# Peptides against a protein of PDB entry 6A30, part 84

Target 1, 150 residues: chain A of PDB entry 6A30
Amino acid sequence: AQDADNVLQPIMDLLDSNLTLFAKICEKTVLKRVLKELWKLVMNTMERTIVLPPLTDQTMIGTLLRKHGKGLEKGRVKLPSHSDGTQMIFNAAKELGQLSKLKDHMVREEAKSLTPKQCAVVELALDTIKQYFHAGGVGLKKTFLEKSPD

## One batch from the design tools (peptide; made by RFdiffusion4, then SolubleMPNN)

Design b2_p21_5_s3 (from b2_p21_5, 9 letters changed)
Fold by OpenDDE base, seed 3:
Structure b2_p21_5_s3 (fold): chain B 150 residues (1-150), chain A 21 residues (1-21)
Amino acid sequence: as target 1 above (150 residues)
Amino acid sequence: IQELIEKAKEIQKILQEELAK
């Protein structure tokens, strides 16, 4: 339980901050696309955090989260004009695409069979995140969340 | 976990409110 909370809390804080921003600036169709990319990112990050040794992962998650979070300085969020919002989404999508490439460079560490304890933590975390991204039916479809390569 | 569930519910509420606009 405590280990799951330690992994999930930073992810949830990042998601809260980013989704609140995207909900304000994005059209519904664009928001849905952003949610799909964020889902992939969260799933990949969670998989890495649970499968990789805890020490390297906190630094990498913290660095990844900080790199994406530093753009939201406390300053007067001038609502970027529609053009600026589109460019920010494009840049965010480009950064997410680079994270996907980083997955290809992570050597297939042999799928070390998650210990039963790790599997239980992953399952609980996945259910929580699926509920979050489903957002009472206004977010991602359950079928999409279940078919995503977990 | 309970705190995370509550935060997820709060975020869900915010998302619903913003998507209803």
Scores: peptide ipSAE 0.025, ipTM 0.537, DockQ to the pose 0.059
Fold by OpenDDE base, seed 2:
Formats: structure tokens, sequence, C-alpha cells
Structure b2_p21_5_s3 (fold): chain B 150 residues (1-150), chain A 21 residues (1-21)
């Protein structure tokens, strides 16, 4: 339970901050695409966090998320003009894309089979995140979340 | 975990509200 909280809390904080913003600024179809990319990112981040030694996990997630999140904190949410919203989405997508490149660098760490404890934490975290991204049926399709190879 | 679930529910609510708009 505590290990799951340590993994999930930084992810949920990221999701809360970013999705609240994206929900306000994105058109529905764009938001859905962003949610799909965030889903992949979250899955990849969880996998890495659980495979990596616990002491580095909070710092790595926090650092990864903070490196990309630093651009978002300062500004009063000016309702971005249509052009500004598009640029923010583009920047967010670019940041997500950069996080995806981090996948290629970390995949080199030996695919250590998750211990049974790590598997249980992953399963619990996955269920919670699936429920989150499903958003009571208005978010991502359950079938997509279940069949995602990520 | 319970706190995270509650946060997840809150975020779900926000997403639902925005997607219903």
Amino acid sequence: as target 1 above (150 residues)
Amino acid sequence: IQELIEKAKEIQKILQEELAK
C-alpha cells in the first residue's frame, strides 16, 4: 500500500495539474488525444518507477515531471486565445514527446522481472489509473485501456 | 491509496464536467 502511494502520488499530482489545465483549454477531440498520450506516459513512468530502486523513484518522477512542468506554474491562467491554446497544446504534446524519448534511454536497464510485490503494486496502480482515464465512461474507452500494450 | 483514489475521483469529476460541456 505505501509503496503504491509513493509511486502513484507524483503521477496523480501531475495528472491533476495538467489535466485540469488541458480540460479547460482543449477541444474535446484534442483532449481525448492528449489523454491517450498521457495514458502512455503514465504507464511508462509507472513501469520505470517500479523497476527502478525505490529511493530514486520519487526523485526521478519528481525531476522528470518538474523538468517538464516548470513552464506551467507561473502564469495566471489567461484563457489562451484560440492561437495560444493551440500553442500550449503543441508545447504540452512536445513535452510528452520528449518524455517518450526517455523511454528509449531507460529501456536499456535490464528488464528485471517485477517481483510479486511489485506486480501487485502495478496491478493496483493500473486499476486506479484505468478508472481515472475512463472517467466514468466519458474519458478513454475501457477497451483501449485494457488492450494498451503499454 | 485512499487519498489517491479520492484525487482520482476528483479529477474524473473535472474531466466529466469539461467533456460534458
Scores: peptide ipSAE 0.033, ipTM 0.555, DockQ to the pose 0.063
Fold by OpenDDE base, seed 4:
Structure b2_p21_5_s3 (fold): chain B 150 residues (1-150), chain A 21 residues (1-21)
Amino acid sequence: as target 1 above (150 residues)
Amino acid sequence: IQELIEKAKEIQKILQEELAK
């Protein structure tokens, strides 16, 4: 439980900040795409955090998430005006592109066998994250979340 | 875990509100 909280808390804090912004600026279709990329990012980050030694985990998660979220933080200061909608979409697309690049870098890590403890943490974390990304049916489809190869 | 669940619920609410707009 505590290990799951340690992994999820930084992720959830970042997701909260970023998704609130995305929900305001993105059309539903764009938002779904953003959610899919964020799902992949979260899954990969969680995998690394659980598989890698604990000492670097929070800093690495924070750094990884900040590197991909930095595009959003710079956008946070200006309330989108109708005229800024195109620029906001462009920024969102750029951020999605960065998330896709991250995926390509992360897939190369050899699947180390998880310990039973790590598996339990992953299972707990996955349930929480799936609920988060499903967002009561308005977010990602359950079928996507369950069949994700990440 | 309970705190994470509550945060998830809050985020779900925000997403629902914005998607309903």
Scores: peptide ipSAE 0.027, ipTM 0.543, DockQ to the pose 0.060
Fold by OpenDDE base, seed 5:
Structure b2_p21_5_s3 (fold): chain B 150 residues (1-150), chain A 21 residues (1-21)
Amino acid sequence: as target 1 above (150 residues)
Amino acid sequence: IQELIEKAKEIQKILQEELAK
């Protein structure tokens, strides 16, 4: 339970902060693409956090999330003009693209067999994240979430 | 975990509301 919370909390905080913004500024088709990329990112982050030694993982996720999150200064909620929204989407897409490239540099350490406890935590986390990304049917399709190789 | 589930539900609600606009 505590290990699950330690993994999920940073992910949920990231998702909360970014998806609320993206939902406001993105068209539905763009939002779906962003959600797909975030889904891949979350799955990869979870896989790494569970496979990598616990001590370095919180710092790496936190550092990865903080390094990319520092660009979202709590600027005054000026309703971004349509131009500002486009730039924010472009920046967010660029950041997501950089995170995807970082994936290629992280050596897949040999898939250590997860303990039954770790598997249960992953399954619960995956279910929660799937429900989140499904968003009552307005988000990603269940079939996509279930068939994703990630 | 329960807190995360509740947060996920809240985020889901927000996402639904924004996607419905």
Scores: peptide ipSAE 0.025, ipTM 0.533, DockQ to the pose 0.063

Design b2_p21_5_s4 (from b2_p21_5, 11 letters changed)
Fold by OpenDDE base, seed 3:
Structure b2_p21_5_s4 (fold): chain B 150 residues (1-150), chain A 21 residues (1-21)
Amino acid sequence: as target 1 above (150 residues)
Amino acid sequence: VQELIDKAKEIAEILKKKLAE
């Protein structure tokens, strides 16, 4: 339980910060696309954090995610001009692309069978995150969340 | 775990409001 909380709390904080920003700057169609990409990112990050021992690469992912979260804390909500919003989306897309490349470099270590405890933590974490991204029906569709590579 | 679920619910409600606007 404590290990699950330690993994999920940083992810939830990151999601809250990023989604709040994107909800302000993006139109609904763009926001839904961003949510889909964030869902994939979170699923991949969670899988790696739970399944893979803390490899030096996880520290890099966590640091990359934290560095981007800290950039948002500078609280002057200057409504980014249309140009600033586009640049932020571009930067976010570039970062997501870099994280995808990092996935390709992580050798599929043998699917070490998750211990029953790890499986229970993953299932609980997945359910919680699915509820978050579904957002009472206004977020991502349940069918999309269930088809995501678990 | 319960605290995490409660936080997720809170965030989901915030997101719901923002996406409904």
Scores: peptide ipSAE 0.061, ipTM 0.630, DockQ to the pose 0.061
Fold by OpenDDE base, seed 2:
Structure b2_p21_5_s4 (fold): chain B 150 residues (1-150), chain A 21 residues (1-21)
Amino acid sequence: as target 1 above (150 residues)
Amino acid sequence: VQELIDKAKEIAEILKKKLAE
């Protein structure tokens, strides 16, 4: 339970802050695209966090999220003018693009076999995150979430 | 874990409202 909390809490904090911001500034179609990229990021981050030793987990998630979040914190969400909104979307997309580069680094880590305990934590975390991203049917399609590579 | 699930649900509801607009 505590291990699951340690994995989920940083992710949820990131998702809460970022998605709230994106929901305010992005049009619905753009937001859906952002959600898809965030989903991939979260899945990759979880995979890495669970495979890595516990001591590095919080720090690495935190560092991963901070490296990419530093650009977002400075945005006092002034309702961007139409021009500013486009720039914010562009910046957000750029940040997400930087997160995608992290994926390439993660693929190189040998998928250590998760212990049964780790698997249970991952499954619980995944189910929770799937529900989050599904958002009662208005978010990502359940089919998309289920087809996401483990 | 339950607290995090509840938080996730709360966030999901926020997203639901925003995506329904």
Scores: peptide ipSAE 0.061, ipTM 0.627, DockQ to the pose 0.063
Fold by OpenDDE base, seed 1:
Structure b2_p21_5_s4 (fold): chain B 150 residues (1-150), chain A 21 residues (1-21)
Amino acid sequence: as target 1 above (150 residues)
Amino acid sequence: VQELIDKAKEIAEILKKKLAE
């Protein structure tokens, strides 16, 4: 349970911050697209965090989160004019894209079969994240979340 | 685990409100 919390907390904090921002600046159609991309990112990140030994990922996620956290503090949310919103989305997409490219550099550590404990943590994490992305029916469809390659 | 669930629920409600807007 504690290990699950340690993995999920940074992800949830990232999601909360980003989704709150996107919910404010994005139109509903754009927001749905963003949610789908975030879902993929979260699934990939969670897969890596659980499969990879705990030591390297906490530092990488922490460093990534720390680099992103400094940018968010200074912004007195002047509702950026339409142009600034696009640039923010582009930057966020670029950063998300870089996270996807990190897939190629992560050494094929042999897919150690998740221990039963790790599996239970993953299942709980997945259920929580699915509920989050479903958002009581207004977010992503359950069918989409269930068909996502776990 | 319960705390995470509660946070997820809170965030889900925020998203629900925003997506309903």
Scores: peptide ipSAE 0.060, ipTM 0.628, DockQ to the pose 0.062
Fold by OpenDDE base, seed 5:
Order: sequence, then C-alpha cells, then structure tokens
Structure b2_p21_5_s4 (fold): chain B 150 residues (1-150), chain A 21 residues (1-21)
Amino acid sequence: as target 1 above (150 residues)
Amino acid sequence: VQELIDKAKEIAEILKKKLAE
C-alpha cells in the first residue's frame, strides 16, 4: 500500500497541477488531446517506475517530473495566449516523441517480470487513472483507455 | 490507496466541471 502511494502520489500531483492549468487554458477539443498525451505520459512513467529498480524510483520519478516540470516555473501564470497553448501542446508532443524514442531504448532492458505485488499496484493505479481520465464521461472514452497499450 | 482514490475523484470532478463549461 505505501509503495503504491509513493508511486501514485507524484503522478497525481502532476496530473492535478497540469490538468488544472490545461483545463483553464485549453478548449475542450484541445484539452482532450492533452489528456491523451498525459495518459501516455502517465502510463510510460508508471511502467518505468515499476520496472526500474526500487532504489532509483523516487529519484527518477522526481527527476523525470522535475526535468519536465522545470519548464513550469513558479510565478507567472500569464494566461497563455492562444499561441502559448499551442506551444505547450507542441512541447508535450515533443516530450512524448522523446518518450517513444526512449521506449525503444528501454525495450532492450530485460522485461523483468513484475512481482504479483507490483502487478496489483499497477492494476489499482491503472483503474484509478482510467477513472480520472474518464472524468465521469466528459474526459477520455473508456474504450480509448482500455485499448491503450498498458 | 483510498486517499489517492479520493483525490482522483476530486480531480475528476474538477475536470468534469471544466470540460462541461
């Protein structure tokens, strides 16, 4: 339970912060696209966190989130003009593109079979995140979330 | 786990409200 919380809490904090921002600045269609990209990011982050050795996990999530979060400097919530939203999507897409390339590099590491405990944590996390992204039917479609390569 | 579920529900409600606007 505590291990699951340690993995999920940073992801949840990331989702809360980013989705709150994106929900303010993005139109519904753009927001759905952003949600799809965030879904992929979360899935990839979870996969890495669970597959990577326990000792580096908190530091890697924190570092991955911090390296990608360093662009979210603290202070100036300038309401991004329409141009800034597009740039954020472009940056998110670029980051996902880099993550896809990194997937090709990570697939080379021996698929360590997840322990039953890790599998249970992943399943619970996936269900929670699926509910989050579904957002009572106004978010991503269940069919999309279920077809996502987990 | 329950706290995370509750937070997810809270966030989902926020998203629901914003996506309905």
Scores: peptide ipSAE 0.062, ipTM 0.625, DockQ to the pose 0.059

Design b2_p21_6_s1 (from b2_p21_6, 9 letters changed)
Fold by OpenDDE base, seed 4:
Structure b2_p21_6_s1 (fold): chain B 150 residues (1-150), chain A 21 residues (1-21)
Amino acid sequence: as target 1 above (150 residues)
Amino acid sequence: SASQKRIEELTKELKKALEEK
């Protein structure tokens, strides 16, 4: 349980930082696109975190997630007119889209076999974040979330 | 867990935001 918390906290921080505002200001279609890109980012980040560093290193997960999330912090977005918010979201989505291209640079290093404990933690984390992105059925479709981002 | 509670809250917020659109 504590290990799952260690994985989930940085993810939640990323999601909170990147979606809370967007969820409020974006149109539904734009928000769904942002959600899809964030989902991919989270999945890719988790994959890297699982394969490269021990899951217990909160600092690495946090750093990886923050490195990818930092592009969004600078916008002290003056609540601009609906048009400016859309452009910022578009830019953020574009940046997130560029992060999806980072997938090609994810050298599938030999997936270190996760211990049963690590597997359980990952499964719990994945289920938890899937629930978030599904948002009770109004978010991303389960079929999308269940597809391998690969 | 604290994380589970937090994610549930975030989920509710996201859900609410999506439903209001």
Scores: peptide ipSAE 0.483, ipTM 0.904, DockQ to the pose 0.590
Fold by OpenDDE base, seed 5:
Structure b2_p21_6_s1 (fold): chain B 150 residues (1-150), chain A 21 residues (1-21)
Amino acid sequence: as target 1 above (150 residues)
Amino acid sequence: SASQKRIEELTKELKKALEEK
């Protein structure tokens, strides 16, 4: 349980910081596209965590997610409280542009064998994250979430 | 766990936002 928390906390921080605004302002199809890109980012980050760094190191996972999330953060101009609809759309488009650029910097790594403990942690984390992205059936489809992002 | 509780809240927020569209 604690090991799963170490994996999930940085991921939740990424999701919260990047989806809160989009969830409110984006059209449904646009929001789903954002969700798909974030799903791929999360999956790739977890895969790297399996191959190179210890799965139980929250700091390492956080660093990996932060490295990838920086592109979105740089694109996020703090929306003034008085931002008009046009400015909101522009900011959303800028955020999406940064997200697409992050994809190009993702490198595949070969999978390593996991211990039974590591497998259990990964499975628990993946199931939890899949539930988030599925969002009770209104988010991403189960068939999409069950496929390899590669 | 703390993470499980947090993810449930985030899931509810996302679900609500999607249902309103």
Scores: peptide ipSAE 0.469, ipTM 0.899, DockQ to the pose 0.566
Fold by OpenDDE base, seed 2:
Structure b2_p21_6_s1 (fold): chain B 150 residues (1-150), chain A 21 residues (1-21)
Amino acid sequence: as target 1 above (150 residues)
Amino acid sequence: SASQKRIEELTKELKKALEEK
């Protein structure tokens, strides 16, 4: 349980910081785009955490998320106008999309086989995060979430 | 767990926001 918390807390911090405001102010299409990019970011972060056992520490996950989230911190910009706000959010989503290209630069470090305990923690975390992004059916589609590389 | 409760709350918030649009 504690191990799952260590994985989930930094992710939740990322989600909270990046979606709470956007969820309120963005139109649905833009918000879904942001969700997709955040999903990719989360999945990439989890993958790296699995591949890099030393990164199982909450501090390292947080650092990875912050490193990738630097583009989004600029998104908390004062929305000058309603029209400009949508564009700014779109730009933020686009920036997130560029971060997803980092997948190609993931050094395939030798995938150390996860212990059964580590697998269980990752599965629990993954399921929990999928539920978040699905948002009871109004968020991302299950088929999209399930096709994401584990 | 504390994390599970937190994510459930965040999920509710996201769901609410999406449903209102």
Scores: peptide ipSAE 0.473, ipTM 0.901, DockQ to the pose 0.583
Fold by OpenDDE base, seed 3:
Structure b2_p21_6_s1 (fold): chain B 150 residues (1-150), chain A 21 residues (1-21)
Amino acid sequence: as target 1 above (150 residues)
Amino acid sequence: SASQKRIEELTKELKKALEEK
C-alpha cells in the first residue's frame, strides 16, 4: 500500500545511513547497542507520527528522525582515518545514548483513534521493521522487540 | 511492494554482517 511505503521509506533511509557502515566495522556488542538505540528512536518517532502528525506526512517523519538521529550524517559515511573514525563512532554512540531520554520528553497525550486503514498500515510497518531489527535471529531478541510501544 | 523488497535486502545485509562476527 502507498501509505505503508510512505511510512517505511524514511525509516529505511535512516537505517541504511546509520547501520551500513557500523554493521561492517563494529564488534557485535557495540552494533547491538546501536540497534537498540535506533529501535527506540524509530518506535518513538512512529508513535509521535500516529498521535500528532498525519501518518502520510513523510516530511514530518524525516524531520523527526533527522532531529534525533544526529550521530551520523545522512547518506554515505566516510572514515577519513582510523583515529577519526573511532572518534566518529564514539560521538555517534554518545548521541544515540541520549535517545533513551527521548521518551521522557514525549508529552503524554491521549492517542487519537486510528481508522481501520491506519491501524493496518501501522501494523504492517511495525512487523516489517521488527523483522529488520531481528535479522533472522542474530539481531535484537524477539522478546525485546515485542515489549516496545506500538 | 518496492519498500518490502528494499527492507528485505537491508535485513539480509544486516544478518550477514552479524553472522560474520
Scores: peptide ipSAE 0.483, ipTM 0.905, DockQ to the pose 0.557

Design b2_p21_6_s2 (from b2_p21_6, 7 letters changed)
Fold by OpenDDE base, seed 3:
Structure b2_p21_6_s2 (fold): chain B 150 residues (1-150), chain A 21 residues (1-21)
Amino acid sequence: as target 1 above (150 residues)
Amino acid sequence: SASQKRIKELTEKLKEAEKEK
């Protein structure tokens, strides 16, 4: 449990700043959409960082943005700020590129397979992140979080 | 845990932000 907490603290610090800002400036519907995109980005980044060979932060972020950015453009998400909602997500994704540091804490072994201990830490970390994005019911629905690829 | 405390803190902040709208 302590290992999972130590790994998650930097991620939570980064997300707290972004989510607090978005909560203040976005309408409820826009905020929910932003949260969904951030959730997908975080989950995909974690999965790739753990399972795949280290990609450069730029290539990983660029690939994730290309894959998920299309969903934001189709939704007429009028962000109240004159900045394109895509740009805000892009900036958030760029900051989340620091999630590559999660690899150094969770996966020290270059082996494609995690040890049983590492798997247990990852599972606990994922459960904690789900709770974080649920935010006591203010954030994302549990049903959405459970359907996300773990 | 430290993470659980932070989740509670975030929850309260988001609730407050919703009330201000």
Scores: peptide ipSAE 0.314, ipTM 0.825, DockQ to the pose 0.776
Fold by OpenDDE base, seed 4:
Structure b2_p21_6_s2 (fold): chain B 150 residues (1-150), chain A 21 residues (1-21)
Amino acid sequence: as target 1 above (150 residues)
Amino acid sequence: SASQKRIKELTEKLKEAEKEK
């Protein structure tokens, strides 16, 4: 459980501020679309990191997300009024684009077998991140999250 | 867990943001 929490911390740190911002500036349908794209990005990043060889999965996901999360934190401009919503969406889209580029640069190497402990950590992490994106029913539907490729 | 606490906090923030619309 603690290992799963450690793996998820960088992702949650990156997403918490952005999701809160998007919830304020986006109407419900737009917010859901943004959440879906973020979910896909996170899942693809995790998949590539897990399938990528012997870098300790925790350090690689954490380092990768921290490296990109630091780029996102530097953009923490004090949110002005509702009138700047378009610019905020543009900035958010730019940030999402940078995360997508990261996905494209990760080459899938031959899958090494995970240890039983690593498998358990990944499973718990996946369950937790699904709950995170569901956000007590305010976020994505469970059906969408469950259909996402593990 | 720490993650579960964060999920609850996020949930409440998102609910509040939705009410403010």
Scores: peptide ipSAE 0.308, ipTM 0.821, DockQ to the pose 0.828
Fold by OpenDDE base, seed 1:
Structure b2_p21_6_s2 (fold): chain B 150 residues (1-150), chain A 21 residues (1-21)
Amino acid sequence: as target 1 above (150 residues)
Amino acid sequence: SASQKRIKELTEKLKEAEKEK
């Protein structure tokens, strides 16, 4: 439990500020869309960090942004400016590049598979981050989070 | 846990932000 908390602290520090800001500036429907995109970004970043060989932060972020940036334009997110929403997500994703710290906490050696203990920590961390995005019912629906690949 | 406390804090912040709209 303590190890999972330590892994999540950097992510939560980043997300707390961003989510609070988004909650203030976004209408409910826009906020939900932003949360969904952030959730996908976080999950994809975690997946790459755990499963894929070491990527540079820039390569990881650039690949994630390119993959998700195309999906955002098709959503009728009536943000006052299409550019502003994309830029906010881009900035949030750039800050989420600090998820590289998640790798340092989860993997002792970059080329080494996770030990059973590390797997248990990751599972607990994933459950906790789902709760974080649910935010006591204010955030994303549990059903959406449960259908997302871990 | 520390994470659970942060989740509660976030929840309250989001609720307050919603009330201010």
Scores: peptide ipSAE 0.295, ipTM 0.816, DockQ to the pose 0.791
Fold by OpenDDE base, seed 5:
Order: sequence, then C-alpha cells, then structure tokens
Structure b2_p21_6_s2 (fold): chain B 150 residues (1-150), chain A 21 residues (1-21)
Amino acid sequence: as target 1 above (150 residues)
Amino acid sequence: SASQKRIKELTEKLKEAEKEK
C-alpha cells in the first residue's frame, strides 16, 4: 500500500491543481474529454514504466507525464478572470490536440515479467487511480475506467 | 491512506467547482 501511494503521489501532484482549474473553467463536455485524454496518457505512462524502466523509481511516472504532457504542469488554483479563462481554454484545447497526436505515436512495448509483489502494487495503484479519476462521480464513469487497458 | 485522503479532497474540490457553475 505504501509503495502504491509513493508511485501515485507524483501523478496526483501533477493532476490535482490542473483538474481543479479545468473543472472551474471548462464546461462539462470539455472537462470529460480532458479527463479521458489524461486517463489514456496516465495508463500509457504506467505501461511504459512497468515495461521499460525499473519500478524502483517512484518518480518516473510523474516525470514521464511532465515530459510528454507539455503544459500539464501544476497551475495555481485561482479563479481566473474572463481573459485568463479564455487563455486557459485555448491552452487546454492545444494540449488535447498534442495528447491525441502522442497517442497515435504510442506503441506497446514488450512485456516485462514482474514479481508477485510488484504485480500487487500495480494492481493497487490502478484501482486507486481509477478512484481518483472517478472523483466520487464527478469525473469519469466507472464503466469507462474498467474498459481501459490495465 | 494518503492517496485515499487526496481522492476525497479532490472529490470535494470538484464538487464545489461544479456547484459554482
């Protein structure tokens, strides 16, 4: 459990402020689309972290998200002015476009064997992040999250 | 856990943001 928390902390740090800001600025449909793209990015990043680099680096997922998610950095949660809101929507739309392009270039990596302990940590992390993206029903639907590749 | 606490906090923030629209 502690290992899963450590793995997820960098992701949550990246997403918390941005999701809160997007929830304030974006209408429901746009927000849902943003969440879906972020979910895909997170899943792909986790897959790469499992397959390519050692799982010992607890910051790798967060680092990979920051590297690939240009503009997905921790923002200040302030009520934006009307002008600030418009700029944020424009930036969010740009980022969505970049995320979609990134997805098209993503290739599945070869399977890496994990120890039973590592598998358990990954499963717990996946369950936790699904809860995170569901956000008590405000975020993504459970059915969508469950159909996503694990 | 720390993650569960953060999920709760995020959930409340998102709910508040939705109410303010």
Scores: peptide ipSAE 0.310, ipTM 0.822, DockQ to the pose 0.835

Design b2_p21_6_s3 (from b2_p21_6, 8 letters changed)
Fold by OpenDDE base, seed 1:
Structure b2_p21_6_s3 (fold): chain B 150 residues (1-150), chain A 21 residues (1-21)
Amino acid sequence: as target 1 above (150 residues)
Amino acid sequence: SASQQRIKELTEKLKKALEEK
């Protein structure tokens, strides 16, 4: 249980920070697109964390999320006046588009075999995150969440 | 767990944000 918390906390921080911002500035369709990109980012990060050495180090997940999320944090968009909102969304979308290219840079490091305990932790974490993105049915569709982001 | 409670809260926050759009 504690291990799952260690995995989930940095992810939740990332999601809360980004979605709070995007929820304020985006209309519903754009916000759903942001959710899809964040989903891919989280899945890729988790995959790397699973493939990379022991899941026990909170520092690695946080570092991976920060290294890949630094593109999202620069969205401390000083909300300038009305005309700049479109440009901000465009820039944010461009940054999110770069996150989709992260797929091409996933160096297939040899997947270390997870222990059964690690598998259980990852499964619990995945289920928890899927629930978040589904948002009681108003978020992403279950069919989308069940498909591999690959 | 603390994380399970937090994720529920965040989920409700997201849900409300989407419903208000």
Scores: peptide ipSAE 0.562, ipTM 0.929, DockQ to the pose 0.555
Fold by OpenDDE base, seed 4:
Structure b2_p21_6_s3 (fold): chain B 150 residues (1-150), chain A 21 residues (1-21)
Amino acid sequence: as target 1 above (150 residues)
Amino acid sequence: SASQQRIKELTEKLKKALEEK
């Protein structure tokens, strides 16, 4: 549905931008860690989006993603300009590691009662992004994706 | 949907990137 598209497009933009970059510079282990942190970020952001702003507001979703991404600009993580690529990756990974702590700063408001339509949109969005992160089995494990990021 | 098609493409992109590691 169009509503699902409205939710997914900004998320996909973020994911594509970040993972394209990280896929180029990171080894597999680091990339997996990046994936995990991005997954958590997306999940937390979606939760907030459901509770507070309208689900269909792309601008709000984008703003939330950027706000909670702590260094995500234009859908990319700010990588420190270090002469040492290893240090750069390390710092980037460290920064991403802080995303797991964002849940502690998120005010859990009372969840909106979602309409059936909204529920369907959320379900579709979640399934869609899980598929992405699973990447045909070479990405994150289903067991990880099925766990609450909280 | 447009998003469903796009996610497939992005998924394949990510998959390939991971497999090449």
Scores: peptide ipSAE 0.562, ipTM 0.929, DockQ to the pose 0.615
Fold by OpenDDE base, seed 5:
Structure b2_p21_6_s3 (fold): chain B 150 residues (1-150), chain A 21 residues (1-21)
Amino acid sequence: as target 1 above (150 residues)
Amino acid sequence: SASQQRIKELTEKLKKALEEK
């Protein structure tokens, strides 16, 4: 339980911060595309964390997510309070572009064998995150979430 | 757990945001 919390907290921070912004500025189809990119980012980060040395702690995951999140933040122009619809679309497109660039920089590492404890933590974390992205059926489809992001 | 409670809140937040569009 505590180990799962250590994995989930940094992920939730990333998701909450980014989706709060995108939910305000994006129409539904664009927001779903953002969700798909964030899903891939989270899955890749978790996979790397599993493959990387047993340091499945909050600090490591937080560092990985922060490293990738900085790319998104750099693309984030502070939305002026008086941004027109055109500027909002431009900003959303810019943010999506940054997400795509981040994906290209993610290196795949070979999967290592997990201990039963590690497997349980990962499974719990994955199930929890899938529920979030599904959002009671209005988010991403179950069929999408059950497929490999690769 | 703390994370399980938080994720429920965040899920509801996302759900509401999507439903409003």
Scores: peptide ipSAE 0.551, ipTM 0.926, DockQ to the pose 0.568
Fold by OpenDDE base, seed 3:
Structure b2_p21_6_s3 (fold): chain B 150 residues (1-150), chain A 21 residues (1-21)
Amino acid sequence: as target 1 above (150 residues)
Amino acid sequence: SASQQRIKELTEKLKKALEEK
């Protein structure tokens, strides 16, 4: 459905850009931590999009993702070109730590009732994204993905 | 859909990256 594509495209862009970088520079354990933080960010962003802005507003999704995802990009930019790998990881971890604070900025508002169509779109989008993060079983565990990121 | 195809490709990309570590 076109609506699902509108939701997924900005998310996929964020995931591809960030994970391409981190997959190259991080060991497996660090990369999994990055995946967990990105999962939380994506879930929180989607939740806000459902509760506050119209679900079909891809511009808002993109803006929200860019606003909070900039921490990772800033981390990339802040990586000193001549620093050792340890310092690079430290800086990246510091920036990722700021993403965990996103939940603290979420005002718990009562979720809007979604139309049946909106529910179907969200369900499809969530299932699609879960598949990505699971990565055929080598990524995040299903038990983790089925829990609330909060 | 275009998104479904793209996510499969990205998933395989991530999978390979993790398996190589």
Scores: peptide ipSAE 0.559, ipTM 0.928, DockQ to the pose 0.586

